# Peptides against a protein of PDB entry 4M9S: the designs that were tried, part 41

Target 1, 135 residues: chain A of PDB entry 4M9S
Amino acid sequence: SRGLVGVECITPYSYKSLAMALQRCVEVLSDEDRSALAFAVVMPPGVDIPVKLWSCVIPVDICSNEEEQLDDEVADRLKRLSKRGALLSGKRMPVLTFKIDHIIHMFLKHVVDAQTIANGISILEQRLLEIGNNN

## One batch from the design tools (peptide; made by RFdiffusion4, then SolubleMPNN)

Design b1_p14_6_s1 (from b1_p14_6, 8 letters changed)
Fold by OpenDDE base, seed 2:
Structure b1_p14_6_s1 (fold): chain B 135 residues (1-135), chain A 14 residues (1-14)
Amino acid sequence: as target 1 above (135 residues)
Amino acid sequence: SEVLKRMQELFRKV
């Protein structure tokens, strides 16, 4: 099956078809995975982002306080998303990273609540500052 | 768009 990455919407029909495909992908996601996908909108598209940075914004309700376990849980969610129509692209080397495609990111900006996006960015900024201050 | 509306609904829980 053809992945969504690299798909161009040349015609209104293509756009509609892609949107429908995305809807189907989103509908079958668990609530946790859907939430993870939503917060992917705060990441710059087309950039390989380390799992550590994803873990700054992806909500995890039940995990140990260990950072490694948090990253593992987040990674599992992102891995599942990467298997769904290439919503994300994962790389294992040199470090585990995930990338959101430009077109997926564009759709997320239209469907994720603006306040959620703003909050996600704010949270990311705050946690990045904390990481920076502790280094 | 009905599709966009549905997608917005799906993400409302977030």
Scores: peptide ipSAE 0.557, ipTM 0.923, DockQ to the pose 0.574
Fold by OpenDDE base, seed 4:
Parts: sequence; structure tokens; C-alpha cells
Structure b1_p14_6_s1 (fold): chain B 135 residues (1-135), chain A 14 residues (1-14)
Amino acid sequence: as target 1 above (135 residues)
Amino acid sequence: SEVLKRMQELFRKV
């Protein structure tokens, strides 16, 4: 199994209410932003992750393959998601990072296809290996 | 739940 370990969270909102709120948020996302949110499931929750690592798993269709442009596009998507409350938490300094909330991560594990999750983890592992070998 | 099913459908293209 390539899935991440499950997490349990305490929230002031009922499970149903939170799920409904998330559904409403997801329904208004563009296809690109929704895909970015989906692939956030492969990141460990509660950890500040640099944009460079997010770019290893966030799909980009139209932008240049240049690393800088890729990171900028990914950052823009993550910034938009971050503005939607509990989805992501962004920090600009000292390095631009984003963190997925534990409860959001838990919901994503239930709604994103298991094979997509497994593939995303595999892609991340492969790209991390490549980065490690090139440094 | 219906909500869960709807969310799964929203992510089907990923």
C-alpha cells in the first residue's frame, strides 16, 4: 500500500457541516486548482513544505518546463487555495512554504482516487530521488 | 454519504 497513514482531528464543526463546506469550496475551483488540491494529499499534513517540493507533484499543463516558471505557477495555485481558509496555510518567509491541514488531508484521502494517491506518492519519491542525485 | 459521493465525483478527473 502506497497510502499515507490516517490522521484524526478535532474540529468545532460537525463532520457533515465541514464536508458540505469543503464541497462548496471545491465546486467553485477551476480544474487546475482542484487538481492542485487533490495532489496535496500526497504531502505530509501539518508540515511546512517548500514550493519546490510541491512542484514535484502539482500537475502543470500549459506553462513552460522551466523550473522557475513551474514554481511560480504552482505557487500561484497554492496561494489561491490558501486564501480559502483551512485548505492550506502559506508562509512567505524565510522561504515560501505551504502546509496542508490535517483535517483537509483526511478528507482528501476519502475523495481522491486511491490510485491517484499512490501514483502521486510514487512520482514524489522519484523526483526527490532525482533532486538528491543532482545535488 | 451524498456529500462524499459528490466530492468524489468532483475529483474524478484528477
Scores: peptide ipSAE 0.557, ipTM 0.920, DockQ to the pose 0.550
Fold by OpenDDE base, seed 3:
Structure b1_p14_6_s1 (fold): chain B 135 residues (1-135), chain A 14 residues (1-14)
Amino acid sequence: as target 1 above (135 residues)
Amino acid sequence: SEVLKRMQELFRKV
């Protein structure tokens, strides 16, 4: 597999160095945070995405079905990811949003299972439709 | 690369 060797990323870091840094970051993640990072691949890179939309795809095992609690738990996970190797970029204003960078996104596409990605996209689409129909 | 293989392994649970 050619892996990420063919990915030319404009980064201040060498690809090898970046990959190693990412590996170190991912290795110390909890299973929950690692799963959240995996599902970040379904989001378009370079776009500030509201927490509400992240909550459509990030799996949460320990929260009530209350939407507010779901968003808070998701936000906490995304905040942790943003603090580790800049895996995500967070903005608090005007609304809490998180963005995945193109380089990280491309990396995830090579390491996350294709079926997982496809399923995540399908789930996102379904939940977006539900949100749209309720608004 | 070994890095990619390791990363794929880390995400295999997802």
Scores: peptide ipSAE 0.554, ipTM 0.919, DockQ to the pose 0.624
Fold by OpenDDE base, seed 5:
Structure b1_p14_6_s1 (fold): chain B 135 residues (1-135), chain A 14 residues (1-14)
Amino acid sequence: as target 1 above (135 residues)
Amino acid sequence: SEVLKRMQELFRKV
Protein backbone atom coordinates (compact mmCIF):
# COMPACT_ATOMS: atom_id res chain seq x y z
CA SER B 1 0.00 0.00 0.00
CA ARG B 2 1.22 3.47 -0.84
CA GLY B 3 1.51 5.71 2.18
CA LEU B 4 3.42 8.53 3.74
CA VAL B 5 6.16 7.54 6.14
CA GLY B 6 5.19 8.40 9.68
CA VAL B 7 7.17 10.88 11.71
CA GLU B 8 7.61 10.92 15.44
CA CYS B 9 8.19 14.09 17.38
CA ILE B 10 8.50 15.20 20.97
CA THR B 11 6.37 18.09 22.20
CA PRO B 12 6.23 19.98 25.49
CA TYR B 13 2.67 18.68 25.84
CA SER B 14 1.50 15.28 26.95
CA TYR B 15 0.03 13.16 24.20
CA LYS B 16 -3.36 13.00 25.90
CA SER B 17 -3.55 16.72 26.62
CA LEU B 18 -2.62 17.63 23.07
CA ALA B 19 -5.12 15.14 21.67
CA MET B 20 -7.87 16.64 23.82
CA ALA B 21 -6.99 20.13 22.65
CA LEU B 22 -7.05 18.99 19.02
CA GLN B 23 -10.40 17.32 19.53
CA ARG B 24 -11.90 20.58 20.79
CA CYS B 25 -10.51 22.42 17.78
CA VAL B 26 -11.70 19.83 15.26
CA GLU B 27 -15.20 19.63 16.74
CA VAL B 28 -15.90 23.29 15.99
CA LEU B 29 -14.66 23.16 12.39
CA SER B 30 -17.11 23.24 9.52
CA ASP B 31 -17.39 20.10 7.44
CA GLU B 32 -15.43 21.80 4.66
CA ASP B 33 -12.60 22.93 6.90
CA ARG B 34 -12.46 19.54 8.62
CA SER B 35 -12.18 17.87 5.22
CA ALA B 36 -9.37 20.22 4.24
CA LEU B 37 -7.54 19.41 7.46
CA ALA B 38 -7.91 15.68 6.82
CA PHE B 39 -6.27 15.94 3.41
CA ALA B 40 -3.36 17.87 4.88
CA VAL B 41 -2.10 14.43 5.94
CA VAL B 42 -0.94 13.74 2.37
CA MET B 43 1.53 16.63 2.49
CA PRO B 44 5.05 16.23 3.86
CA PRO B 45 5.24 17.77 7.32
CA GLY B 46 7.49 20.74 7.98
CA VAL B 47 7.50 21.87 4.34
CA ASP B 48 6.10 25.14 3.00
CA ILE B 49 3.68 24.00 0.30
CA PRO B 50 2.32 26.44 -2.31
CA VAL B 51 -1.46 26.87 -2.49
CA LYS B 52 -1.44 25.47 -6.02
CA LEU B 53 -0.30 22.11 -4.70
CA TRP B 54 -2.81 22.18 -1.84
CA SER B 55 -5.53 22.71 -4.45
CA CYS B 56 -4.58 19.36 -5.96
CA VAL B 57 -5.98 17.50 -2.95
CA ILE B 58 -8.37 19.84 -1.12
CA PRO B 59 -11.88 19.10 -2.41
CA VAL B 60 -13.79 22.12 -3.72
CA ASP B 61 -17.13 21.57 -5.44
CA ILE B 62 -18.80 24.98 -5.18
CA CYS B 63 -16.48 27.18 -7.22
CA SER B 64 -16.13 27.53 -10.96
CA ASN B 65 -13.52 25.54 -12.84
CA GLU B 66 -11.37 28.65 -13.04
CA GLU B 67 -8.04 27.88 -11.46
CA GLU B 68 -7.82 31.27 -9.80
CA GLN B 69 -11.14 30.87 -8.01
CA LEU B 70 -10.25 27.35 -6.95
CA ASP B 71 -6.97 28.49 -5.45
CA ASP B 72 -8.69 31.36 -3.65
CA GLU B 73 -11.23 29.04 -2.06
CA VAL B 74 -8.51 26.63 -0.98
CA ALA B 75 -6.45 29.49 0.40
CA ASP B 76 -9.41 30.73 2.44
CA ARG B 77 -9.87 27.32 4.02
CA LEU B 78 -6.19 27.00 4.81
CA LYS B 79 -6.14 30.51 6.27
CA ARG B 80 -8.96 29.58 8.64
CA LEU B 81 -7.07 26.47 9.70
CA SER B 82 -3.92 28.51 10.26
CA LYS B 83 -5.81 30.60 12.82
CA ARG B 84 -6.20 27.45 14.93
CA GLY B 85 -2.61 27.58 16.16
CA ALA B 86 -0.59 24.46 15.40
CA LEU B 87 -3.00 23.11 12.75
CA LEU B 88 -1.27 24.98 9.91
CA SER B 89 1.28 27.75 9.51
CA GLY B 90 0.88 30.25 6.70
CA LYS B 91 3.62 32.19 4.95
CA ARG B 92 2.87 35.03 2.52
CA MET B 93 6.33 35.80 1.18
CA PRO B 94 7.85 35.16 -1.24
CA VAL B 95 4.72 33.18 -2.25
CA LEU B 96 1.65 32.10 -0.31
CA THR B 97 2.39 28.74 1.30
CA PHE B 98 1.07 26.62 4.13
CA LYS B 99 2.87 24.08 6.29
CA ILE B 100 1.62 21.27 8.50
CA ASP B 101 3.67 20.59 11.61
CA HIS B 102 5.00 17.15 12.45
CA ILE B 103 2.87 16.66 15.56
CA ILE B 104 -0.40 17.52 13.78
CA HIS B 105 0.59 15.32 10.87
CA MET B 106 1.23 12.44 13.25
CA PHE B 107 -2.22 12.78 14.81
CA LEU B 108 -3.89 12.94 11.40
CA LYS B 109 -2.20 9.69 10.40
CA HIS B 110 -3.81 8.02 13.42
CA VAL B 111 -7.32 9.41 12.97
CA VAL B 112 -7.88 9.79 9.21
CA ASP B 113 -9.03 6.65 7.43
CA ALA B 114 -6.21 4.75 5.75
CA GLN B 115 -8.09 4.49 2.47
CA THR B 116 -8.70 8.24 2.46
CA ILE B 117 -4.98 8.82 2.95
CA ALA B 118 -4.10 6.41 0.16
CA ASN B 119 -6.60 8.02 -2.20
CA GLY B 120 -5.32 11.49 -1.40
CA ILE B 121 -1.74 10.46 -2.14
CA SER B 122 -2.79 8.88 -5.43
CA ILE B 123 -4.68 11.99 -6.49
CA LEU B 124 -1.74 14.21 -5.61
CA GLU B 125 0.66 12.00 -7.56
CA GLN B 126 -1.58 12.01 -10.61
CA ARG B 127 -2.06 15.75 -10.63
CA LEU B 128 1.64 16.40 -10.10
CA LEU B 129 2.40 14.23 -13.10
CA GLU B 130 -0.13 16.15 -15.16
CA ILE B 131 1.40 19.46 -14.14
CA GLY B 132 4.85 18.15 -14.98
CA ASN B 133 3.78 16.86 -18.38
CA ASN B 134 2.12 20.13 -19.34
CA ASN B 135 5.28 22.07 -18.63
CA SER A 1 -8.14 5.88 23.70
CA GLU A 2 -11.55 7.52 23.90
CA VAL A 3 -10.11 10.72 22.47
CA LEU A 4 -8.65 8.91 19.48
CA LYS A 5 -11.94 7.11 18.86
CA ARG A 6 -13.80 10.40 18.93
CA MET A 7 -11.29 11.96 16.54
CA GLN A 8 -11.66 9.03 14.17
CA GLU A 9 -15.41 9.51 14.26
CA LEU A 10 -15.07 13.20 13.42
CA PHE A 11 -13.05 12.37 10.31
CA ARG A 12 -15.15 9.41 9.15
CA LYS A 13 -17.12 11.51 6.65
CA VAL A 14 -14.06 12.55 4.72
Scores: peptide ipSAE 0.555, ipTM 0.920, DockQ to the pose 0.546

Design b1_p14_6_s2 (from b1_p14_6, 7 letters changed)
Fold by OpenDDE base, seed 1:
Structure b1_p14_6_s2 (fold): chain B 135 residues (1-135), chain A 14 residues (1-14)
Amino acid sequence: as target 1 above (135 residues)
Amino acid sequence: DEVLKRLRELFRKV
């Protein structure tokens, strides 16, 4: 799989090629990983985002007794996405963060449902407020 | 574009 990271200029040809590469990557994702990728559109592109903030928007069905594992489960999904054509870029130090590339983010804005994007932003804003109030 | 159409279909379940 050609890494999605490296196309600086989008020509019509590079756009189609990149879109095809993205399609191939998305087709092999589980429903859970594809959902996580969709919600990555809510994050600002080109910014290293801590896993804790990703956990605010990525839907995870975890039993109540496993809430402590939420960040770990989210991290595992993001790690898988980072290995699939570099859909995300992970950084382990100083803290575990993930970053969505500008190009991937642009494609997601065109293919993810507008209502899903709006809902994701609303959820992120709400949970950030809650985190801020608890600190 | 068939590729974009397919991508939208793949994300429809989200």
Scores: peptide ipSAE 0.575, ipTM 0.925, DockQ to the pose 0.570
Fold by OpenDDE base, seed 4:
Structure b1_p14_6_s2 (fold): chain B 135 residues (1-135), chain A 14 residues (1-14)
Amino acid sequence: as target 1 above (135 residues)
Amino acid sequence: DEVLKRLRELFRKV
């Protein structure tokens, strides 16, 4: 399966084709993985983001308050997304990171609710401030 | 666009 990654030319036809490919990927996602994908829109595209920062915005309904379990659950979701049509690109070294591609990010901006995006940005900003104040 | 409409529907629960 050729990943969604690598389409540089956006024509109306290419746009529709990519949208259809994205739809096919999204249709088979669990609600949890789909939510994780939605909140990926908050991250800057093309940047390798550590799992710790992903955990700031990915909603997790885990009963455990352990930070390690949060990161593991987030990592598992992101790994599943990376395996489905290369929605994300993961790297293990030197630190486990995930990257959203520019084109996928662009589509997410068009299909994810504006309030969801705004909330995700707000949450990320708040948590980054907390991390920054603790350092 | 029907595809975009469907995508928006899929993400509505987020």
Scores: peptide ipSAE 0.576, ipTM 0.926, DockQ to the pose 0.570
Fold by OpenDDE base, seed 2:
Structure b1_p14_6_s2 (fold): chain B 135 residues (1-135), chain A 14 residues (1-14)
Amino acid sequence: as target 1 above (135 residues)
Amino acid sequence: DEVLKRLRELFRKV
C-alpha cells in the first residue's frame, strides 16, 4: 500500500481518498499513539525534528524522571507512527529525527481541536525557553 | 463531511 505521504491531492476525489485513508489509520491507533499524532500538528511540516523537541510536546503519563527514558518512549511512539501509513518519516542518522509531511499536517490542522493546538504550541515554547535558559 | 467529522471525533479525546 502506498504511504499517505505519497498521495497528492490534485482532485476532490483524491482528497477524499486520502482523508479516508487517514481515518482508517487513526482509528486503529492506541490512545497514546493517536495523542502523539495530534501533537505533531505543532511541529513545522517538512522539517526533520529531533526527538528531544518532540518530547517537549508529546504527552507521556508514566515515565521515569530521566530525560533519556522520556525520549525513548516518545521515539517508540513516533516510530510506530512512521510505520503506520507513513504518518511520519523517521531518520536515524545523523541523529534520530521525525518529520511530518505537509499533507498530513494540513489534515491535522483541520481535525485537531484549535485549543489543543494552541496549548501544544505554548507548551513547546515554554519548554524551549527552559532548555535555552539551562544551556 | 462525514470523514472529517469522524476524524474530529477520534481526536476529541486528546
Scores: peptide ipSAE 0.575, ipTM 0.926, DockQ to the pose 0.576
Fold by OpenDDE base, seed 3:
Structure b1_p14_6_s2 (fold): chain B 135 residues (1-135), chain A 14 residues (1-14)
Amino acid sequence: as target 1 above (135 residues)
Amino acid sequence: DEVLKRLRELFRKV
């Protein structure tokens, strides 16, 4: 288990190697999982984010209007991403959360379209306001 | 960089 944790000094060589590793991981993703990964750039890096907040920005085409089914579908996508190249880090207890690391987040900022990022932020802000007003 | 170019292409559909 050689975790990516040990590369404190990002040399140009380490950067290229990490970018190549990311490319290999992204190439094998489904369109749905790749979209979920793109929207992960909207989240603050290094923070354990509850699934409910992820569901505010990850697009899910569900036939049912049940909020509970939405969270489950989002959680399944995030779980798949966490198993592939440590793109995300999941915690099950005490509450199911996912975290994007600083390095992956930095790469996403360079490769995801600026309009997609802006739209994701706008959607998150709107949903947070709605949640805050209903509580 | 060809790697970054490829990554941008992969995320273009999002």
Scores: peptide ipSAE 0.576, ipTM 0.925, DockQ to the pose 0.562

Design b1_p14_6_s3 (from b1_p14_6, 7 letters changed)
Fold by OpenDDE base, seed 4:
Structure b1_p14_6_s3 (fold): chain B 135 residues (1-135), chain A 14 residues (1-14)
Amino acid sequence: as target 1 above (135 residues)
Amino acid sequence: SEVIERMRELFRKV
């Protein structure tokens, strides 16, 4: 088992305690929210990222193809994550953004499947290119 | 660790 031995965790808690706390948080998530959390690993940590960019990578089963509905659903998931042990940090002004902390991001890199991460990065890159070309 | 493995299991279906 590759332990996060090389990770300096600057928390008031031991690495083990933090990992256990994160496990408990993840265990109570719905499949949808857990999926959203998994794809948060694709985002750079410590950066306030607009919901529009989150929607590029978070998988959503939407009945409507309306972009606004997509953003709203994604925002709701991210809001729930932000309320669950501060897995994310949300800001409403000037634009609704969410940020993943470095420590959470680091844990996700160790527990989310490598192929999932790679797919998420690929999807983000593709959609960013599309956005860039349309601007 | 067992914790990490458990977390991996939780994310496996993603």
Scores: peptide ipSAE 0.576, ipTM 0.923, DockQ to the pose 0.630
Fold by OpenDDE base, seed 5:
Structure b1_p14_6_s3 (fold): chain B 135 residues (1-135), chain A 14 residues (1-14)
Amino acid sequence: as target 1 above (135 residues)
Amino acid sequence: SEVIERMRELFRKV
């Protein structure tokens, strides 16, 4: 079975307090943004990940076959999530990247369905291989 | 935890 290694971290917030705060944030998300947040669990925490790699796992319906449209839509979702504080951190230079913090990643591992996580990892691995082979 | 269960419910649609 595929899975991510759990990460323990120290936070100024109690586990319960942080969980409650996260719940409040998640409850006000659109279904689309909530889905994007769920799939953030497949990314390694604490790493600045380029939008192109995020687009490998975040589901988006696009009207064009242009990859640029996909990346833009994904970026918009991630930007909205980054405005929620601890959910994601965005970095514009040298390239547009987003990072999930260890504590948020840990919570996602507890609340996102295990099969969904496994599927997301599988999809990411497959698409990374495809990108690597086409270069 | 009630909070964790509620969050699981929220993410079930994914």
Scores: peptide ipSAE 0.579, ipTM 0.924, DockQ to the pose 0.554
Fold by OpenDDE base, seed 1:
Parts: structure tokens; C-alpha cells; sequence
Structure b1_p14_6_s3 (fold): chain B 135 residues (1-135), chain A 14 residues (1-14)
């Protein structure tokens, strides 16, 4: 089964049950993976996003600032999230991408701090601008 | 809901 992917809340009960399931998934995450999941709220839901763009918003504290190493670390985190209750959906071809589903995205909007979301968007915009300027 | 509040707590450190 695709886990939580594609689940829609059709009743209030379904909503509560889904929320509980998400809570259990989040509780078992490491701090780093939980942080990565939080910043998934910055991405548009239902869109396959390349790892390079994820790396623009997911904070990496331990590895070097080399772009390739950052992408690898981010990919590892996203991969773990994709395996945990299908919090994300990974796709390897044509390029490595990850997607946040609408329902999970909606929950993240309710539980991630508004300032964190705003900061994440700002960081993404800034880094995208930098990438654009370097082209 | 209590669940949402608990989840907010889990994400507070982010």
C-alpha cells in the first residue's frame, strides 16, 4: 500500500484518524528528519520537486557546504521520510524527485510555526534568485 | 485538537 499517500479525509473521523497516524509517524523521526519534514511545507504539494530545490530549504548542520554533499544529505533525509508512512513520495526517474501530498502538506501548515514557514519561503526565494543569477 | 497541539509541540524545535 502507498501508506498515507493519496489519503483524503471524507469525514471528521477520517481526519482525526489521519492526524493520529501522522503524529505517530512524526514522533519516531529524528530531529533532523523532523526538521526536513517541517520545511516540506514550503514546497507546493503534489509536485515532483528535484532534490536540488529541496536542498535550498532543508537545513544541513553537519556536512560540508559543498553542493554535492548537501544534496546527498538532503536526499538521504527525504528518502527516510518517504519510507516513514509515505510522508513523501520519491521518484528516481527521470531525475531524483520528492513530492509532498496535499493532505500531509495541509497538516504541516497547521502544525509548523508560521514564522518558520515564512523564513523557509524567504530562504527558498533567496537561494533560487542566487541560482538564477549564476546562470 | 489535542493531536494538532501535540504535533505543534513536536515541531516547536524547528
Amino acid sequence: as target 1 above (135 residues)
Amino acid sequence: SEVIERMRELFRKV
Scores: peptide ipSAE 0.578, ipTM 0.926, DockQ to the pose 0.574; fails the geometry check
Fold by OpenDDE base, seed 3:
Structure b1_p14_6_s3 (fold): chain B 135 residues (1-135), chain A 14 residues (1-14)
Amino acid sequence: as target 1 above (135 residues)
Amino acid sequence: SEVIERMRELFRKV
């Protein structure tokens, strides 16, 4: 398995090899899955995050306004990412969650547009406030 | 690096 999880960057050579492996993984993604991966940069690395929170930042075009369908579509995208070089780590039990690794998160910060990151954070903050006020 | 520039290009559509 050409997984990126657990690879340590201890030399310039190791760093370059890891970056090349990540590039190859990203190149084979669909536009939708690549977009989802980009927005993973707004999440804290190393934390198991419920799909509900991922759905706050991952853009999904759905015909229905049903919240359950949104979560299912987001989950499918995240599952595909988890199968591509271990870009994400998924857990099914007790609750479906996904986690971004520290090294993957670091690379995303270097390659994703700064305005995209800022917008993603703002959207997440706004939606978290809305969820908090409705509880 | 060439790799980083290529990755930035891949994410430019986002």
Scores: peptide ipSAE 0.573, ipTM 0.925, DockQ to the pose 0.572

Design b1_p14_6_s4 (from b1_p14_6, 6 letters changed)
Fold by OpenDDE base, seed 4:
Structure b1_p14_6_s4 (fold): chain B 135 residues (1-135), chain A 14 residues (1-14)
Amino acid sequence: as target 1 above (135 residues)
Amino acid sequence: SEVLEKMRELFRKV
């Protein structure tokens, strides 16, 4: 099994109410932003992750394969997601990072396809290996 | 739940 460990969270909102709120947020996302949100499930929750590592799993279809442009496009998507409250938390300094909330991560594990999650983890592992070998 | 099923449908293209 390539899945992440389960996350338990405490919230002042009922499970149903929070799920409804998330549904409403997801419904208005573009396909690209929704895909970015889905692949956030492969990141460890509660950890500030640099954009470079996010770019290892966030799919980009239209932009150049240049690393700088890739990171910029990924950053723009994550910035849009971070403006939607508890989805992501961004920090600009000292390095641009984003963090997925534990509750959001838990919901993503329930709604994103298990094979997609497994594939995302595999892709991340492979790309991290490549980065490690090239440094 | 119905909500979770709707959310799963929203993510089906991923």
Scores: peptide ipSAE 0.558, ipTM 0.918, DockQ to the pose 0.550
Fold by OpenDDE base, seed 2:
Structure b1_p14_6_s4 (fold): chain B 135 residues (1-135), chain A 14 residues (1-14)
Amino acid sequence: as target 1 above (135 residues)
Amino acid sequence: SEVLEKMRELFRKV
């Protein structure tokens, strides 16, 4: 089956078909995975982002306070998303990273609440500052 | 778009 990565919407029909495909992908996600996908919108598209940075914005309700376990839980969610129509692309080397595709990112901007996006960006900025101050 | 509205609904829980 053809992945969603690299798909171009040349016609209105293509756009509609792609949107329908994305809807089907989103519908079958768990609430946790859907939330993770939503917050992927705060990441720059087309960039390999380390799991540590994803963990700054992906909500995790029940896990150990250990950073490594947090990253593992986030990684598992992102891995599941990567198996769904190439919503994300994962790389294991040199470090574990995930990338959101431009077209997926575009759709997320249209369907994720604007305040959620703004909050996610704010949270990311704050946590990045904290990381920077502790280094 | 109906599709977009459905997607928005799906993400409303977030």
Scores: peptide ipSAE 0.557, ipTM 0.920, DockQ to the pose 0.576
Fold by OpenDDE base, seed 5:
Order: structure tokens, then C-alpha cells, then sequence
Structure b1_p14_6_s4 (fold): chain B 135 residues (1-135), chain A 14 residues (1-14)
């Protein structure tokens, strides 16, 4: 089975205390935002990822198939997540990107279903190949 | 961990 390499990090917070804080944050998320957060686990932690690549794995079923609208919807979700502190970090310049931190990524690996992670990785790989072949 | 189990439950619909 394909999966992500585990990352370990040390934080100034106890594991349990941080987990409790994350639980409170996750509980108040909408289903859509929580889903977006789950799929953040397929991204490499600590890397500024362009919205276009996020749109490869974040599920959007309410917008048109226009790429611009899909990217906008994904960006809105990621922006909301970025307002939750350590969940995501947004960067506007030079290009709009979002980054997942190592500690959040580690927790997601423990709580997101293994099959969901594997599926997300497969989808990302497929879409990256398609993008590469069209260029 | 009870907390981890609760978090897993929150993400089960994904």
C-alpha cells in the first residue's frame, strides 16, 4: 500500500493537550472544511503548496467544472482553515500557497483513515501526471 | 487515547 513517510516533531505542548485543542477546533468545522483538512494529510508538511495542487485532492462538488471556480472554492476553504491557527499557514506572495505544519500533519496521519490517505495520494499522483503530460 | 478515538470519529465521514 502506498503511504506517506511518518514525520515526528517536538512541540512545546504535551501530546494530549495539543490533541484536545485540535479536537475542539475540528469539532466546530463544517463537513466541507473538515474534509479539506483531512486531505491535507497527502501534502508534504512544511512546504508551501500552490492552490492549484490543493485543488487536485480537495473534493469540490458544488461548483462548476471551470478551473478558476474550483480553485476559488478550494482557496476559500483553505483560508478558513488558516484562521484556525496551526491548522494551515497561508502565503499570498509571490503566489497564493498554503502549508501544513509537521505537528498537524502527524496528528492527521493518526486520525484519518488509512484508505482515505492512500486514495488521496493516488488521486494526487494521477492528476500530477496529467498536468505533466499536458505540458 | 479517548481524544484520538474521538478525532477518528470526526474524520470517519471523509
Amino acid sequence: as target 1 above (135 residues)
Amino acid sequence: SEVLEKMRELFRKV
Scores: peptide ipSAE 0.560, ipTM 0.918, DockQ to the pose 0.546
Fold by OpenDDE base, seed 3:
Structure b1_p14_6_s4 (fold): chain B 135 residues (1-135), chain A 14 residues (1-14)
Amino acid sequence: as target 1 above (135 residues)
Amino acid sequence: SEVLEKMRELFRKV
């Protein structure tokens, strides 16, 4: 049980204070969690997204090719992000979902490389098509 | 802003 020291980023919603708070939150992330956060920009803001869809875009290096293990690893990363301030909002019921807020999404669009965003969207679209054809 | 530049640097490795 890795003690998720929840850094409660109390961001007062003043724009300048929020940006500084976000910077501090991002600085303490692992490389893996920071990468996951970067790819969160591909998701539409304000929407509860199931973990299965997050797994389409979040890069996982270490996991076995088993789909179930992939979802668990992605869920763990997203859970850590949700505990580090207002980065993500998680819901456990009725199904495990995560949501990126509009403000966080806007900041990510300004700081994540445009090519990375474009590639992430392309990958998501391709994988969604594959899921749709198998269903 | 200085904050944005620092954040861009943090995400450059992605």
Scores: peptide ipSAE 0.559, ipTM 0.918, DockQ to the pose 0.515

Design b1_p14_7_s1 (from b1_p14_7, 7 letters changed)
Fold by OpenDDE base, seed 4:
Structure b1_p14_7_s1 (fold): chain B 135 residues (1-135), chain A 14 residues (1-14)
Amino acid sequence: as target 1 above (135 residues)
Amino acid sequence: SLERLRELLAKASS
């Protein structure tokens, strides 16, 4: 059986087991997907977040000037991450959303650089305000 | 909603 769901157990060693499993998953990711995963830590866990909001924090190195293409690229990255079991959970309807689970989020909070997390949150908040003001 | 997300982010930052 493949996937992180099989590693989730209610034991004092659940975190260690999860960390080991996640380490293997992270190692096989591309640099860009690994970066996307890191920035997923800025999102609140357990919440279905629309791709548009993910695009506020997921870095894209090469993209066109078209916003739609940016969202597509972000979506592709998130989709790839979602295929790695418990890393992300996606929903297509009514709107394409992705959710990071609490357990994965907890892991990321321990391994992602604290300054990166802080900066990511700040950027997200800023961009959310901008989006809100444009509506 | 956006407001709810902001609240969640604020809570997560605490």
Scores: peptide ipSAE 0.070, ipTM 0.720, DockQ to the pose 0.033
Fold by OpenDDE base, seed 5:
Structure b1_p14_7_s1 (fold): chain B 135 residues (1-135), chain A 14 residues (1-14)
Amino acid sequence: as target 1 above (135 residues)
Amino acid sequence: SLERLRELLAKASS
């Protein structure tokens, strides 16, 4: 999938059109995949993020709390999102990572609930501290 | 990296 990193919106009209297209894409996602996409907003755009870090914020309701299983479930969701092209970009080698492009990230900042964003950031920060302390 | 992410988050929060 080719990212939208090199694309910029130069007019409000262009943004509206893009937003509408993205919104339609989001609407056809499953609830779980849509939730995963929503929490992608807490990640810095344009950065290849390991699945382990994604798993810090992506909610998994029905799965074992085992880290490996959580990572696998998160990876599956992110893979599905990446298959929709512009939503995420995945790399399998050498380490499985996913990246959100700036344009998608910008879109999410406008459509994802502010409280969700705040919670996601808080959770991520907490989990990062834990990971750092355990290393 | 994890450290890089922390830095980015810190910047985003400021």
Scores: peptide ipSAE 0.065, ipTM 0.716, DockQ to the pose 0.034
Fold by OpenDDE base, seed 1:
Structure b1_p14_7_s1 (fold): chain B 135 residues (1-135), chain A 14 residues (1-14)
Amino acid sequence: as target 1 above (135 residues)
Amino acid sequence: SLERLRELLAKASS
């Protein structure tokens, strides 16, 4: 509800201003949360994505043996990002999901390293296939 | 592609 969520850039000026605002938001993040945000670029924008699927891409420094604990850590990280204005939007019901909007996604596509994006997409695709095969 | 990811996500979420 706070920040630049839902704002559309209709002029080059508005785009530049939005980018500057987003940059400031990103700069105050921890390295860990900033890394998580970077990998959010691999997700399709405008889609409510369950935490379990986010965990396929979000890097975690300290891994637990329990899958539930991993999801909890990822959820905490995504929750922190969702509190930073327009970065992410969370939905608790019926299932805990997070969504990146088109504007934020477009911003990330320009600032995140292209190789990082490509690698992240590849990893996500592989892990999604594995999940699909196990269900 | 993003479209492929959408499809994979839909499948994984079902």
Scores: peptide ipSAE 0.100, ipTM 0.755, DockQ to the pose 0.034
Fold by OpenDDE base, seed 3:
Formats: structure tokens, C-alpha cells, sequence
Structure b1_p14_7_s1 (fold): chain B 135 residues (1-135), chain A 14 residues (1-14)
């Protein structure tokens, strides 16, 4: 597994202020986008992660039978999250990637259910192993 | 509140 980077983040904003801001952001999200945000905590912060790897953990309820459309659907969700300010940062070139910031990740780590996080990590590890074995 | 935020994220994760 890639593991998490243990970084102490210093912010000019109080933790309470950040929580209040995030609360408003989360409340206006769709159920699907909130799910994507929750599972974003599984990824290491501060790293540009390709959409294909995000698709290993982001749940998709509505998708065609074609696997090629999975990445597109995941990308759409991540794009919407990136438009909500500091939730995610997207990069289109050279490869479409998304990154979760350290401070957002640190917050989600304490907000998202611990068992959900653990399960998400396990799923990611299994799917990464499968990808590696098929190459 | 933080509790409301946790509920929203927990619900989305289930």
C-alpha cells in the first residue's frame, strides 16, 4: 500500500471554522458526491492520483455494463468535488489526476467512520494487487 | 455542527 504521510498541518483558520465551512459544502452535495468525498480519505494526501486508481475505491451506483465508462463516471464526480474549492484539486495534463489536500484529508480522517476507512483501504489494496498481477 | 457533518458522511459511506 502507498500509506499515508504523517504531516502536521498549520493553518491560519481554526479547526472549528474549517468544520463549519465543510459542513455547508457537504450538505449541498448529492448522495453520490458525498460518497465519493468520504472514500477520498483512503488516498494519500498531497499526491496526484490518476482517475483509474480513484475508480478502485469510489463507489458508483449508476453505471453501464462497460468498464470503460466507470472511469468517466468517477472523473465526473471528482470534477464536481474539485469545483467545491479545497475539497479536491484536479490536473488535466499530462494525465487526468486528482489530489486531496493534507488539511482536508486530516479532517476527513476524523469525520469518516473508522471501519469505513479500514474497509476502503483493504479494497484499494486488493484491487491494486489485481491490477499489478494482470500487467 | 461537526456531528451533523459526520452523519452526512457516514450515511453516504453506508
Amino acid sequence: as target 1 above (135 residues)
Amino acid sequence: SLERLRELLAKASS
Scores: peptide ipSAE 0.078, ipTM 0.711, DockQ to the pose 0.596

